# Designs tried in a protein design run: peptides against a protein of PDB entry 6TME. Part 319

Target 1, 324 residues: chain A of PDB entry 6TME
Amino acid sequence: NRLKRAYIALQAWKKAFYSDPFNTAANWVGPDVCSYKGVFCAPALDDPSVLVVAGIDLNHADIAGYLPPELGLLTDVALFHVNSNRFCGVIPKSLSKLTLMYEFDVSNNRFVGPFPTVALSWPSLKFLDIRYNDFEGKLPPEIFDKDLDAIFLNNNRFESTIPETIGKSTASVVTFAHNKFSGCIPKTIGQMKNLNEIVFIGNNLSGCLPNEIGSLNNVTVFDASSNGFVGSLPSTLSGLANVEQMDFSYNKFTGFVTDNICKLPKLSNFTFSYNFFNGEAQSCVPGSSQEKQFDDTSNCLQNRPNQKSAKECLPVVSRPVDCS
Target 2, 324 residues: chain A of PDB entry 6TME as posed
Amino acid sequence: NRLKRAYIALQAWKKAFYSDPFNTAANWVGPDVCSYKGVFCAPALDDPSVLVVAGIDLNHADIFGYLPPELGLLTDVALFHVNSNRFCGVIPKSLSKLTLMYEFDVSNNRFVGPFPTVALSWPSLKFLDIRYNDFEGKLPPEIFDKDLDAIFLNNNRFESTIPETIGKSTASVVTFAHNKFSGCIPKTIGQMKNLNEIVFIGNNLSGCLPNEIGSLNNVTVFDASSNGFVGSLPSTLSGLANVEQMDFSYNKFTGFVTDNICKLPKLSNFTFSYNFFNGEAQSCVPGSSQEKQFDDTSNCLQNRPNQKSAKECLPVVSRPVDCS

## One batch from the design tools (peptide; made by RFdiffusion4, then SolubleMPNN)

Design b2_p29_6_s1 (from b2_p29_6, 20 letters changed)
Fold by OpenDDE base, seed 5:
Structure b2_p29_6_s1 (fold): chain B 324 residues (1-324), chain A 29 residues (1-29)
Amino acid sequence: as target 1 above (324 residues)
Amino acid sequence: STILDFASTRDKIYNERLKKKLEEERKEL
């Protein structure tokens, strides 16, 4: 019965293909769904004598089409990987029936609409990759209540603010890059105890960086470049004991870049170019270290090459934002 | 940055994880 349901689902999906340039679904014929290319079967968790469809892998198939509601019949699927295709439309609500979903990757497609809230219904979800699509609207706060290991949201059309619930996230990797997020980074960010890598690149974020960023002891990558952040860098950044890659470029930061930041023990690359910094410690100067790389280009620094003109600097530097 | 890149390495990891998960499920049953 389960394989019969799977057959119905997969045949409906095949019919939903507009183009299959690599003929990936050419062998999707007949009731033996376990022989289908990109379909993986395993014994059911509740009955080892029953074979079920447990995984889908159609990565890089360049298939054009949509996800039909009949996919909800694949109730035993735990791994769903269909990245690098040309699937369009919305993620079907019927996927809520896939209660074993563990990894969901629909990245690099043409999906539209709001955040796929069906992902919030999966109790065992650990990996969510929806990047490189056209999802829009606000990010639901509930996403960070999930026990996820990784959350990829970059290169979409998400807007509004980052939810305060971010501090509840157990994810080690979170990407917000290349969306339309606005507002401040929540102070609760410092509570992300498992965070290793976070990127905010290319949004409309603003305000001062929260001091609580310095509490992210496990962070190795922190990239906040290409936003509208203002004020000085938090002194608490000296607490980032494991940061290796740090990028604050293309913002509106002011003030002095301190030794405490540039001498972070694991720091390999620190880019703070294209801001309005008016001073830097000697340890921050490019070439000052053999082990660390710095970029101070296009700031308001004295006696450094490739800086902004006085005309560009004076209006901003003379009116520093107080983040206290 | 590499984290944003759509790299083939990720696909390899996914494939290995898929295989591993299926194998583990078989062992537990």
Scores: peptide ipSAE 0.018, ipTM 0.562, DockQ to the pose 0.038
Fold by OpenDDE base, seed 4:
Structure b2_p29_6_s1 (fold): chain B 324 residues (1-324), chain A 29 residues (1-29)
Amino acid sequence: as target 1 above (324 residues)
Amino acid sequence: STILDFASTRDKIYNERLKKKLEEERKEL
């Protein structure tokens, strides 16, 4: 009977396809759903003798359509991968019935509406990828209460502030890039004990960087470029023992780029271009190291090429923001 | 589990940065 429910769901979904250019659903005929292209069956967890639909993989199928509520009948699905399609509409609330959901990838589609809160209802969710869509509104704070390994939110229309609950996240990778997030980075960021990569690129974030960023001992990639950050770089950044890629470019930072930052032991690329820094240590100078790459372009540095004019620098440098 | 096989975002980050740089360079030309 579980496969019968799956059949109903999959047939409803097929009917919801507007375009199937690769004829992916061409063989979606008859009760044998386990033979359907992109449908994967496995023994049920509660009864190994029963075969159930455990996974969907329609990645890169270029299918246009929507997700019908009947997909809620796929109660045994743990893997749902439908990236790089042209699905539109909202994520059905009926998916709350998919209590085994482990990996949910709807990235690179045309989904709209608020954050799909149904994802918060899945107790075992480990992977959430909703990037490259048109999701909008506030990010629910509860997303960071989930025991997720990865959170991909980039290239959407999310707005408002980054929730303070970010510090509770156990994710190794989090992307906020190319949204409309505003406000400051929460001080709780330093509590992200498993964080390896975090990306804030291309938002409306502002204020001073919190000192607590320096507590991110496991971070290898930290990109805060293309925002409205102000003030000096925190001295506590010297604590980023494992950072390899660091980017603060295209902000409004001022002050001095210190030696203790540029000499970070694992640092391979440090970009701080297009700011208003008025000094840098010798260790920060591009070409000073064979092991490290630096970019100091378009700052207010003396005796460096490709810097801003005095006319551009003076109004900003003369009025530094005190973050202390 | 595919999550264990997901690639680092480093390359993606690099591509985004490169794109931005290229866009800025184009504006300056």
Scores: peptide ipSAE 0.017, ipTM 0.473, DockQ to the pose 0.053
Fold by OpenDDE base, seed 1:
Structure b2_p29_6_s1 (fold): chain B 324 residues (1-324), chain A 29 residues (1-29)
Amino acid sequence: as target 1 above (324 residues)
Amino acid sequence: STILDFASTRDKIYNERLKKKLEEERKEL
């Protein structure tokens, strides 16, 4: 019965293919769905004597098409990987029936519409990758209430502010890069207890960096480049004991880059170029360390090469933003 | 980087190229 439902779903999906350049679905014929390319069967969790479709892997198949609602019949699927295809449309709400969903990867496709809220309905979801699509609108705050290990949102069209609930996230990796997020980074960010890597690259984020970033003791990668951040770097950044890669380039930061930041014990790369910093500690100077790489290009630093002109610097440096 | 570990080869290349492009565009502005 379960395999019959799977057959219906998979045949509906095959019909929803506009192009299958590698003929991935060529063998999707007949009731033996477990033999289908990219379909993986396993014993059902509730009845080991019953074989069910437990996983889909169509990664890199370059398939053009859409996800039909009949996919909701794949109720035993825990792994759904369709990375690097040309699927379009929206994620079907019928996927809410896939209550065992554990890993959902629809990255590098042509999906559109709002955040697929159906992902929020999956109680056991641990991995969510929706990057490199055309999802738009607000990020639902509930996403960070999920016990996810990784949240990949980069390269979409998400807008509005980052939800305050971010602090509730248990994810080790979160990507916001290359969206249209605006506003400030929530102060609650410091509560992300498992965070290792976070990237904000290429958004419309602004305001001061919250001091609470310094509470992210386990962070190894922090990239806030290509935004509209202002003010000085928080002194609390000295608390990033495990940060290896840090990028604040292409913002509107001002002030002095301190020793406490540049001498972070695990820091290997620190890029703060294309800002309006008017001073840096000797430890921040490129070439000052054999173990660390720095880039101070295009700031307002004195006696450094490749800096902004006084004309460019003066209006900004003379009116520093108070982040206190 | 864990982020890169989860990215496909295509994603890695695309991301880096896009980043570079954005940087160059900013330099030109």
Scores: peptide ipSAE 0.016, ipTM 0.517, DockQ to the pose 0.046
Fold by OpenDDE base, seed 3:
Structure b2_p29_6_s1 (fold): chain B 324 residues (1-324), chain A 29 residues (1-29)
Amino acid sequence: as target 1 above (324 residues)
Amino acid sequence: STILDFASTRDKIYNERLKKKLEEERKEL
């Protein structure tokens, strides 16, 4: 009996709660699991006469505890949303039995360990949100081979390079922000055909920006701020026909910020502050447009306020990195 | 940026998706 298995799983989970401030699991009593708060039932896909647990929503319950292996008994769950709790430990490997998993949101918890590779075993997974946890180590390349619509990885402890397989991703939204990623952005990034928003904020990324970024025709948000990028901005950025928000601040960029970038048709905000740019087109000057907002603070620009000193600029500007 | 934030709106979307998905699954059966 599927509901009996679900009962075992949910009771094991309740037992794994250290704290339930809102008494969310107070009604988790008895065999009628479909009446449990945060538990959603539906007819089984293989037999409409059988009711199964199809979804979990415990968002914002502030529950402290862990995910016990018995959760693997919830084999009919397609939606698992438990964000904004205080769950700790690792994601159980037993969740591989949840073959119908469609959306998995464990964000804003206290999970630790490597990337939860069990997520890679779910063939129908569309949304993966593991942000605001303590996941660490390398990002498995296989994550981008999946047909995910969104990938939220920000605010973790991931390290190493971004896999080149990123170009295979069909995701519209990808966040890498506030991790420990290093190396260059892969050139394959330009192959992300469905990409709308990508965020690299606050990593240890370096090198030159790949020219292939200019192939991201559907991107509306591109944020690469707070990294170690060097060289000039690629001229191919003129191809970002739909970019609205662009941030390159807090890097080590040099060279001239050109008209073809600042005049992008849908550009609303362009921040390139805290770099070593030594020139900018008139179209890039803050206040030059009513429709666009620019920030050129703390560069090596002449005749602009709030720029770096010559002492700071000369050593860098005189030895620009050649990205060609 | 906004995309990094936990917004109540996102949770609402998830809840709506949950309901919609369950309804769709019922229709397919």
Scores: peptide ipSAE 0.019, ipTM 0.579, DockQ to the pose 0.055

Design b2_p29_6_s2 (from b2_p29_6, 22 letters changed)
Fold by OpenDDE base, seed 5:
Structure b2_p29_6_s2 (fold): chain B 324 residues (1-324), chain A 29 residues (1-29)
Amino acid sequence: as target 1 above (324 residues)
Amino acid sequence: STVLDFASTKDEIYEKRLKEKIEELRKEL
């Protein structure tokens, strides 16, 4: 009996709670699991006459505890939302039995360990949110082989390079922000055909930006701020026909910011502050447009306010990195 | 919940949830 298995799983989970400040699981008593707070039942896909647990929503419950292996008994769950809790430990491998998993949100918790590779076992997964946890180690390349619409990885402890398989991703939104990723952005990034928003904020990424970024025709948000990028901005950025928000601030970029970038047709905000740019086109000057906002603060620009000193600029500007 | 729906196969409902998540992300980053 599927509901009996669900009962076993949910009772095991309740026992795994260290704290339930809002008494969310107070009514988790008895065999009628479909009446449990945060538990949602629906007809089974394989047999509409059978009722099964299809979803979990414990968002914002501030529950402290862990995910026990018995959760693997919830084999009919397609939606698993437990964000904004204090769950700790690792994601159980037993969740591989949840073959209908469609949306997995464990964001804003205290999960630790490596990337939860069990997520890679779910054939129908479309949405993955593991942000604001303590996941660490390498990002498995296989994540980008999956047909995901959104991948939220920000605010974790992921290290190493971004996998070259990123170009295979069909995701519209990908966040790497506030991790410890290093190395260059892979050239394969230009192959992300469905990409709308990508965020690299606050990592240890370095090297030159790949020219292939200019192939991201559907991108509306591109944020690479707070990294260690060097060299000039790729001329191919003129190909970003739909970019609205672009941020390259807090890097080590040099060279000239061109008209071709600042005159992008959909560009609303372009921030390139806190770099070592030594020139900008008139179209890039803050206040030059009513429709566009620019920030050129703390560069090496002449005749502009709030720029770096010559002492700070000269050592960097005189030795530009060649990205060719 | 505004997030959870019983029919994950309904594209419109999923798209709504996705949009809400994206909006939330924009506020945080």
Scores: peptide ipSAE 0.339, ipTM 0.825, DockQ to the pose 0.399
Fold by OpenDDE base, seed 4:
Structure b2_p29_6_s2 (fold): chain B 324 residues (1-324), chain A 29 residues (1-29)
Amino acid sequence: as target 1 above (324 residues)
Amino acid sequence: STVLDFASTKDEIYEKRLKEKIEELRKEL
């Protein structure tokens, strides 16, 4: 029966624990898996008279171990939450059998290897959180073909370019922060129709910002700080009607920060510090508004405090990158 | 009841969890 399969899976997992400091699996004994701590049963979708394991919640259990292939026997699991543990190894391919997977959270663990492509096999997946691990390699383009609400990839070892398929994403929140992504932001970014928050912090991204960013009408948070972006800010950023938090700090931007950007109607915080901007509109000056906060520190601005020296500015400002 | 509160079959419960995760992310970044 289905619970017997779950028993086999859970006992295999218990055996795969190297350390269980809170004795979370201490009661994982006997066939009554629905009584196991962190295991949640519900009536099966196909037969309400049958009880099945529908969810796992081992968040914050500090368990050390790995995910054995027998976890593929948990075919009724829709919720898999195991964040803030010390699980290592790879996500087993056998999890492809968990066709009801809806929320997958393995964040803050010790997982390694390439992107867990098994996540792409789940037809009903809505939430994917793999942040704070050691996943590496390229991000598969197919991730953005999924009907996901949220994609958390930050604090891993992903490299290469961001796939052009990003424009197909239906996610409201996407994080790329603190990886090793390189290249330009794809122009297709403007097609992300449901995007509210996107974070690129702390990568090796470069080139000019695409003009298509201005098409992100629903975006409230846009953070591209700590990269290698060059050129001027796109004039089309004036189209960000709902942006509240915007950060371009710690890049190599040049040019003039325009009034049209600083007067965005919902803008609350705009940080463009640690660049090579050589001018700003009066509306961009810190303290110019009570409703908005600006940071223009460490640019090439005249008559502003805490700016770069002329010696530091001249080589960069005199050779502006033309993004047109 | 506890199981139902955990399950994502209820949109309201899912939305709450999602919101909490987003807030958590904001604190981390």
Scores: peptide ipSAE 0.342, ipTM 0.815, DockQ to the pose 0.450
Fold by OpenDDE base, seed 2:
Structure b2_p29_6_s2 (fold): chain B 324 residues (1-324), chain A 29 residues (1-29)
Amino acid sequence: as target 1 above (324 residues)
Amino acid sequence: STVLDFASTKDEIYEKRLKEKIEELRKEL
């Protein structure tokens, strides 16, 4: 009996709770699992006459505990939402049995260990949110081979380089923000055909921006702030026909911010502050447009307020990095 | 009705949840 297996799983999970401040699992008593708070049943896909546990929603329950292996018995679950809790430990490998997994949200918890590779085993996964945890180590290249719509990785402890396979991703939204990623952005990034929003904020990324970024025709948000990028902005950025929000602040960029970038047709906000730019087109000057907002603070620009001193600028500006 | 509102089998419900997540992300970053 599928509901009997679900009962075993849910009772094992209740036993794995250290604290349930809102008494969310208070009614998790007896065989009628479909009446459990946060448990949702639906007709099985293979037999509509059979009721199965199809979803879990324990969002914002502030539950402390861990995910026991018995959760692998929830083989009919397609939606697993447990964000904003205090769950710790690792994601059980037994969840590989949940072959119908469609949305997986474990964000805002205390999970640790490497990337949960069990997520790679789910053939129908469309949404992955593991942000605001303590996941660490390398990002598996295979994550970008999956047909995901969204990949949220921000605010973890991931390190090493971004995989070259990123170009294979079909995701519209990808976040790398507030990790420990290093190295260059892969040139294959330009092959991300469905990309709308990508965020690299607050990593240890370095090198020149690849010219292939200009091939991201559908991108509306591109944020590479708070990294170690060097060189000039690629001239190919003029190809970002749909970009609305662009942020390159808090890097080590040099050179001239061109008119072709600042006049992008959909651009609403462009922040390039806290770099070493030594020139900008008139169209890039803050206040030059009513429709666009610019920030050129703390660069090496002449005749602009709030710029770096000559002493700070000269060592960097005199030795520009050639990205050609 | 609760199950129908929660289930991702409906594209409209999924798209709504995705939009909400994106908006949440924008507020956090």
Scores: peptide ipSAE 0.305, ipTM 0.806, DockQ to the pose 0.454
Fold by OpenDDE base, seed 3:
Structure b2_p29_6_s2 (fold): chain B 324 residues (1-324), chain A 29 residues (1-29)
Amino acid sequence: as target 1 above (324 residues)
Amino acid sequence: STVLDFASTKDEIYEKRLKEKIEELRKEL
């Protein structure tokens, strides 16, 4: 009996709670699991006459505890939302039995360990939200082989390089922000055919931006701020016909910011502050447009306010990195 | 809840949730 299995799982989970400030699991008593707060039942896909646990929503419950292996008995769960809690430990491997997993949100918790590879076993997973945890280590390349629509990895402890397989991703939104990623952005990035938003904020990425970024015709948000990127901005960025938000601030970019970038048709906000740019087109000057916002603060620009000193600029500007 | 209706795995409802998640993300970054 599927509901009996669910009962076992949910009771094991309740036992794994260290703290339940809002008494969310207070009614988790008895065999009628479909009446449990945060537990949602639906007709089974394979037999509509059978009621199964199809979803969990414990968002914002501030529950402290861990995920016990018995959760693997919830084989009919398609939606698992437990964000904004204080769950700790690792994601159980037993969750591989949840083959209907469609949405997995464990964001804003205290999970640790390597990337939860069990997520890769779910054939129907559409979005993965593991942001604001303490996951660490390498990002498995296989994540981008999956048909995910969104991948939220920000605010973790992931390290190493971004996998070359990123170009295979069908995701519209990918966040790498506030991790420890290093190396260059893969050239394969230009192959992300469905990409709308990508965020690299606050990593240890370096090197030149790949020219292939200009192939991201559907991208609306591109944020590469707070990294170690060098060289000039690729001329191919003129191809970003739909970019609205672009941020290259807090890097080590040099060269000239061109009209072709600043005149992008959908551009609303372009921040390139805290770099070593030594020139900008008139169209890039803050205040030059009513429709666009620019920030050129703390560069090596002549006749602009709030720029770096010559002493700070000369050593870098005189030795530009050639990205060609 | 309506959000976790099993029918919510349909594309239209899913797209709505996805949009909400993206908006949430934008506020956090």
Scores: peptide ipSAE 0.345, ipTM 0.820, DockQ to the pose 0.465

